# Peptides against a protein of PDB entry 3HUF, part 133

Target 1, 320 residues: chain A of PDB entry 3HUF
Amino acid sequence: MWIIEAEGDILKGKSRILFPGTYIVGRNVSDDSSHIQVISKSISKRHARFTILTPSEKDYFTGGPCEFEVKDLDTKFGTKVNEKVVGQNGDSYKEKDLKIQLGKCPFTINAYWRSMCIQFDNPEMLSQWASNLNLLGIPTGLRDSDATTHFVMNRQAGSSITVGTMYAFLKKTVIIDDSYLQYLSTVKESVIEDASLMPDALECFKNIIKNNDQFPSSPEDCINSLEGFSCAMLNTSSESHHLLELLGLRISTFMSLGDIDKELISKTDFVVLNNAVYDSEKISFPEGIFCLTIEQLWKIIIERNSRELISKEIERLKYA

## One batch from the design tools (peptide; made by RFdiffusion4, then SolubleMPNN)

Design b2_p20_2_s2
Fold by OpenDDE base, seed 3:
Structure b2_p20_2_s2 (fold): chain B 320 residues (1-320), chain A 20 residues (1-20)
Amino acid sequence: as target 1 above (320 residues)
Amino acid sequence: EEEEKEKEKKKEEEEKELKE
């Protein structure tokens, strides 16, 4: 989201979130959803127009800002952004930091991009929330992204957490739920006066972790916890591979269970399968290898004695 | 204190230029 602040109390000492939309900026406007009052004698009654676009699909992957357009409203002394005069037709900016000078005002409006990018695990949830979140200037998507700051967990009572949720947790993404999204949808008016009124997702995250026994106390408890072990996995999702890497596993990939030869078995402590393959192929598992699902592995990894537990299972099946 | 006085002087000069 874009946040503005200014020197010399020209914004009344307040920081403001700018959502996607159009704002008239000037001395003789009243603060509302489409106006920004700036208190300086050097600023025109109506000085500039700011237009913030909704996030693009690219912004979800890059964590880039919503496009920020500035137009001078035919003022005597013009408008500058990053020491450059704004062109007659207006200019568009994708920089994360904008120093906006209105006329001869010695104090600048500083606009900065606060990165917030929400990944959804469920396409139905994305479809429900994407429009509202985009209107807040928040990029949204389903696929893994290095720019992801938040991950929406679907609360299905009694279900195991998904691989996406496991990976989001281990990569230190803030896990949120529907309650946080609902809260975000209500703050749009209140944050006009004070950007600090934006809800903290960390409180929601702490509550999710505290109330769900499927999470360890911290990502650090699981990261590299299986260092020194080797696994093989079906070449499926990137998230599954990255999850196993974060556990410190050496990973071999295969395309089918038939590709698991004696050489691979000799170098592999266990095979990680998705639920569909595990359930369908459990009768045809190669002899002398421990096969488990990611969800079964996760149940082991969250235990304090995960290394001892997995070692016992490997030994039990290798010598049976 | 001197930097504040220079900022005040610039404000007073800008107020004069806006009245001309």
Scores: peptide ipSAE 0.022, ipTM 0.577, DockQ to the pose 0.085
Fold by OpenDDE base, seed 5:
Structure b2_p20_2_s2 (fold): chain B 320 residues (1-320), chain A 20 residues (1-20)
Amino acid sequence: as target 1 above (320 residues)
Amino acid sequence: EEEEKEKEKKKEEEEKELKE
């Protein structure tokens, strides 16, 4: 989201969130959803127009800012952004920091991009919330992205967490729920006057972790916890692969259970399968190798003695 | 802060002279 602040009390000492939309900036406008009052005699009654675009799909993957357009409203002394005069037709900016000078005003409006990029675990919730979040200037998507700051967990009471949720947690992404999204939707009007009224996602996250025994206390408890072990997995999910890498596992991939030969068994401690393959192929598992699901592995990895637990299961099947 | 206010006042005066 874009936040503006200013020197010399020209914004009355207030920080303001700018959501996607159009704002008339000037001395003789009243602060509302489409106007920014700036207090200086050097500023025209209607001085500039700010237009913030909705986030693009590219912004979801890059964590880049919503496009910020500035147009001077034919003022005597013009408008500058980053010491450059705004062109007659207006200019567009993708920099994360903008120093906006209105006319001869000695004090600048400082606009900065606060990165917030929300990944969804399921397409249904994305479909429900994407439009509203985009109107807040928040990029949204379903696919994994290195730019993601938040991850939406579906509140299904009593369901196992998904691989996406596990991976988001290990990546140190702030996990949020529908209650936080609902809260975000209510504050849009209040943040016009005070940007500090933006809800804290960390409180939501702390509550999720505290109330769900499927999470360890910290991602650090799980990261590299299985260093030195080797697994094989079916080449079906990139997120599953990345999750296993974050556990410190050496990973071999195979295309079918028939590719699990004596050589692979000799160098592999266990095989990780998805639920569908695990349930369908239980009878055809190779002898002398431990096969488990990602969810079963996760139940082991969240325990304090995960290395001892996994070692016992490996030994049990290799020497049975 | 006082120097900035004085600079603002001077710029406001210059802008007033230029708007007249």
Scores: peptide ipSAE 0.027, ipTM 0.651, DockQ to the pose 0.081; fails the geometry check
Fold by OpenDDE base, seed 2:
Structure b2_p20_2_s2 (fold): chain B 320 residues (1-320), chain A 20 residues (1-20)
Amino acid sequence: as target 1 above (320 residues)
Amino acid sequence: EEEEKEKEKKKEEEEKELKE
């Protein structure tokens, strides 16, 4: 989201969130959803127009800012952005920091980008929320991205957490739910005059972790917890692979259960399968190898003695 | 702060003269 603040008292000492939309900026406008009052005699009654675009698909992957357009409203002394005069037709900016000078005003409006990018685990929830969140200047998507700051967990009471949720937790993404999204939608008008009124996602995250026994106390309890073990997995999802890497596992990839030969078994402590393959092929598992699902592995990983638990299961099958 | 206020006052006077 874009936040503006200003030097001196020209914004009345307030920080303001600018959502996607158009704003008339000037001395003789009243602060509302489409106007920004700036208090200086050096500023025209109607001085500039700010236009913030909705996020692009590229912004979801890069964490880049919504495009910021500035147009001077034919003022005597013009408008500058980062010491450059704004062109007659207006100029567009993708920099994360903008110093906006209105006319001869000695004080600048400082616009800065606060990154917020929300990944969804569930496509149905994305379809429900994406439009509203984009209108807040928040990029949204399903695919993993290094730019993601938040992850939406689906509230299914009594269900196991998904691989996406497990991975989001281990990569230290703030996990949120539909209650936070609802709260975020309701505060849109209240945060116009005070950017500090933005709801704290960390409180939602703490409550999710506290109320769900399927989460460890911290990501650090699980990261590299299986260092020194080797696994084999089906080439299914990038998220599953990245999850196993964050556990410190050495990973071998295979295309089918038929590719599990004596050589692979000799180098592998256990095989990780998806639920569909595990349930269909239970009777045909290779002898002398421990096979489990990611969800079964996660149940071991969240235990304090995870290394001892997995070692006992590996030993049990080597002597069987 | 005082020097910035004095610069603002001086610019306000120059702009008053330029708008008359």
Scores: peptide ipSAE 0.025, ipTM 0.634, DockQ to the pose 0.082
Fold by OpenDDE base, seed 1:
Structure b2_p20_2_s2 (fold): chain B 320 residues (1-320), chain A 20 residues (1-20)
Amino acid sequence: as target 1 above (320 residues)
Amino acid sequence: EEEEKEKEKKKEEEEKELKE
């Protein structure tokens, strides 16, 4: 989201969130969803137009800002952005930091991009929320992205957490639910005058973790917890691979259980399978190797003695 | 036009003094 602040009390000492939309900026406008009052004698009554575009699909992957357009409203002294005069037709900016000077005002409006990108685990939830979140200037998607800051957990009462949720937790993404999204949608008008009224997702996250025994106390409890172990990974998602990497595992990837020979078994501590392969192939598992699902592995790694537990299971099946 | 420029210059100076 774009946030604006200014020196010299020209924004009344307040920070403001700018959602996608068009804003008339000037001395004699009243603050609302389409106007920004700037208090200076050197600023025109109607000085500039700011237009913030909705996020692009690319912005979800890059964490780049919504495009910020500035147009001078034919003022005597013009408008500058980052010390450059705005062109007659307006200019568009993709920089994360904008120093906006209105006319000869010695005080600048500082616009900065606060990164917020929401990943969804479920396409139905994305379809439900994407439009509203995009209107907040929040990029949304399903695929993993290094730019993601938040992850929407699908709450099914009594179900295990998904691999996506596990990975989101370990990569230190803030896990949220639909209740937070609902709350976030209600604050759009209240944050116009004070950007500090933006709801803290960390409170929602803390409540999710506290109320769900399937989460460890912190990501740090699990990161590299299986360092020194080796696994073979069969028919898993990209997120499953990244999850296993964050556990500190050495990973070999295979297409079928038939690719696991005696040499590989000698170098591999266990095999990680998806649920479908585990359920279908459980009768044909290679002898002398521990096979488990990612969900079964998760139940081990959330325990304080995860290394001892996994070692015991490896030994039990290697000598059976 | 000159009187308007001088009034604007004076306003800029007054606003600059508020920053110092």
Scores: peptide ipSAE 0.023, ipTM 0.583, DockQ to the pose 0.130

Design b2_p20_2_s3
Fold by OpenDDE base, seed 1:
Structure b2_p20_2_s3 (fold): chain B 320 residues (1-320), chain A 20 residues (1-20)
Amino acid sequence: as target 1 above (320 residues)
Amino acid sequence: KEEEEKELEEKKKEEKELKE
């Protein structure tokens, strides 16, 4: 989301969130969803128009800002952005930091991008929320992204957490739920005058973790917890691969259990399978190797003695 | 230098005008 602040009390010492939309900026406008009052005698009554576009699909992957358009409203002294005069037809900006000078006002409006990108675990939740979140200037998507800041956990009562949720936790993404998204949608008008009224997702996250025994106390308890172990990974998602990497595992990827020979078994501590392969092929697992699902592995990883538990299971099956 | 000095004078003027 875009946030604006200014020197010299020209914004009354307040920070403001700018959602996608159009804003008339000037001395003689009233602060609302489409106007920004700036208090200076050097600024025109109606000085500039700011237009913030909705996020693009690309912005979800890059963490880039919503496009920021500035147009001067035919003022005597013009408008500058980053020391450059705004063109007669307006200019568009993709920089994360903008210094906006209105006319001869020696105080600038400082616009900065606060990154927020929300990943969804399923397409149904994305379909439900994407439009509303895009209107907040929040990029949304399903696929993993390095720009992702938040992850929406789908709460099914009594279900195990998904691999996506496990991975989101370990990569230190803030896990949120639908209740947070509802709350986020209600504050849109309240944050116009005070950007500090933006709800803290970390409180929601802390409550999710505290109330769900499927999470460890911290991602750091699990990151590299299996350093020194080796696994073979069969028919898993890219998220599953990245999850296993964050555990500190050496990973070999295979297409079928038939690709696991005696030489590979001698170098591999265990095999990780998806649920479908595990359930279908459990009768044909290679002898002398520990096979488990990601969900079974996760149940071990969240324990304080995860290394000892894994070692015990490896030994049990290697000598059976 | 003259432009910086003028900007400083305008800044001081604007700061005064915002406090009044």
Scores: peptide ipSAE 0.024, ipTM 0.573, DockQ to the pose 0.129
Fold by OpenDDE base, seed 3:
Structure b2_p20_2_s3 (fold): chain B 320 residues (1-320), chain A 20 residues (1-20)
Amino acid sequence: as target 1 above (320 residues)
Amino acid sequence: KEEEEKELEEKKKEEKELKE
């Protein structure tokens, strides 16, 4: 989201969030959803127009800002952004930091981009929330992205957490739920006056972790917890591979259970399968190797004695 | 130097005018 602040009390000492939309900026406007009052004798009554675009699909992957357009409203002394005079037709900016000078005002409006990118675990929730979140200037998507700051967990009572949720947790992404999204959707009016009124996602995250026994106390408890072990996995999802890497596992990939030869077995401690393959192929598992699902592995890794538990299961099946 | 001094003088003037 774009946040503006300024020196010299020209914004009344307050920071403001700018959502996607159009704003008239000037000395003789009243603060509302479409106007930004600036207090200086050097600023025109109506000085500039700011236009913030909705997020692009690219912004979800890059964590880039919503495009910021500035137009001078035919003022005597013009408008500058980053020491450059704004062109007659207006200019568009993709920089994360904008120093906006209105006329001869010695105090600048500083605009900065606070990155927020929300990943969804399922397409149904994305379809429900994407429009509202985009209107807040928040990029949304389904795929993993290095720019993701938040991950929406689907609250299904009694279901195991998904691989996406597990990976998001280990990546130290802030896990949120529908309650946070609902709260976030209501603050649009209140944050006009004070950007600090944005809801803290960390409180939502703390509550999710505290109330769900499927999470360890911290990501650090699980990261590299299986260092020194080797696994093989079906070449399915990137998230599953990255999850196993974060556990400190050496990973070999295969395309089918038939590709698991004696050489692979000799260097592999266990095989990680998805639920569908595990359930369908139970009778055809290679002899002398421990096979488990990611969800079964997760149940082991959240235990304090995860290494001992895995070692015991490996020994049990390798020597049976 | 004269331009910096003038900018500083304008800044001080604006700061004074915002406090009045």
Scores: peptide ipSAE 0.023, ipTM 0.561, DockQ to the pose 0.132
Fold by OpenDDE base, seed 2:
Structure b2_p20_2_s3 (fold): chain B 320 residues (1-320), chain A 20 residues (1-20)
Amino acid sequence: as target 1 above (320 residues)
Amino acid sequence: KEEEEKELEEKKKEEKELKE
């Protein structure tokens, strides 16, 4: 989201969120959803137009700002952005920090980008919320992104968390639910004049973790907890692979259960399978190897003695 | 120097006018 602040009390000491939309900026406008009053005798009654675009698909992957357009409203002394005069037709900016000077005003409006990118665990929730969140200047998507700041849990999973949720937790992404999205949607009008009124996602996250026994106390309790073990996995999802890497596992990949030969077994402590393969093939598992699902592995990892538990299961199957 | 002094005087004048 874009936030504006200013020197010399020209914004009345307020920090304001600018959502996607168009704003008339000037001395004689009244603050509302489409106007920004600036208190200076050196600026025009109607001085500039700011236009903030909705986020692009690229912005979801980069964490880049919504495009910020500035147009001078044919003023005597013009408008500058980052010490450069705004062109006659207006200019567009993708920098994360903008110093905006209106005419000869000795005080500048400082615009800065606060990154917020929301990943969804399911397409149905994305379809429900994406339009509203984009109108807040928040990029949204389904795919993993290094720019992701928040992750929406799938409530349809009941008491069990998904692999996406497990991975988001270990990545230290702020996990949120639909209750937070509803709250976020309702505050749009109240945060216009005070950016500090933006709801804290960390409170929602703390409540999710506290009320669900499927989460460890911290990501640090699980990261590298299985260092020194090796696994083999079916090449199914990038998120599953990245999750196992964050556990500190050495990973081998295979395409089918038939590819699990004596050589692979000799180098592997256990095999990680998806639920569908585990349920269908559990009768035909190779002898002498421990096979489990990611969800079964997660249940072991959240325990304080995870390394001992895994070692005991590996030993039990070597002597069976 | 004269432009910087004028900008400083305008700044002081605006700061005074915003406090009144």
Scores: peptide ipSAE 0.023, ipTM 0.561, DockQ to the pose 0.106
Fold by OpenDDE base, seed 5:
Structure b2_p20_2_s3 (fold): chain B 320 residues (1-320), chain A 20 residues (1-20)
Amino acid sequence: as target 1 above (320 residues)
Amino acid sequence: KEEEEKELEEKKKEEKELKE
């Protein structure tokens, strides 16, 4: 989200969030959802127009800012952004930091981008919330992104956490739920006066982790916890592959269970399967190898003695 | 130096005008 602040009390010592939309900036406007009052005699009554665009799909993958347009409203002394005079038709900016000078005012408005990028695990939840979050200047998506800062877990009571949730946790993404999204949607009016009124996602995250036994105490408890072990997996999910990499596993990939030969078995401690393949093919598993689902693996990984548990299961099936 | 002094004077003038 874009945040503005200024020196010299020209913004009354307040910071505010600028959501996507259009703002008239000037001395003789009242602060609201479409106006920014700036207190200086050097500033015109109506001095500039700021226009913040909604996030693009590219912004979801890059964590880049919403496009920031500045137009001077035919003022005597113009408007500058990063010491450059704004063109007559206005200019658009994709820099994360903007120093905006209105006329001859010696105090600048500083606009900075606070990165917030929300991944959804569930497409229905994305469809429900994407529009509202985009109107807050928050890029949203379903696919994994290195720019992801938050991950929405679906509150299905009694369901196991998904691979996406497991991976988001290990990546140290802040896991949030629908309750946080609801709270976030209510803040839009209050943050006009004070940007600090944004809800703390870390409190929501701490509550989710504390109240759900499917999470370890920290990602650090699981990262590289299986270093020195080797697994094979079906080449079907990138998230599953990345999850297993974060566990410190050496990973071999195969296309079908029939490709699991004696050579692969000799180099592999266990085979990781998705639920559908596990349930359909459990009768045809190769002899002498431990096969498990990602969810079964996760249940072992969250235990304090995960290495001993896995070693015991490997030994049980290699010598059976 | 003269431009910096002028900017400092304008800054002081605006700081005074914002406190009034």
Scores: peptide ipSAE 0.023, ipTM 0.563, DockQ to the pose 0.130

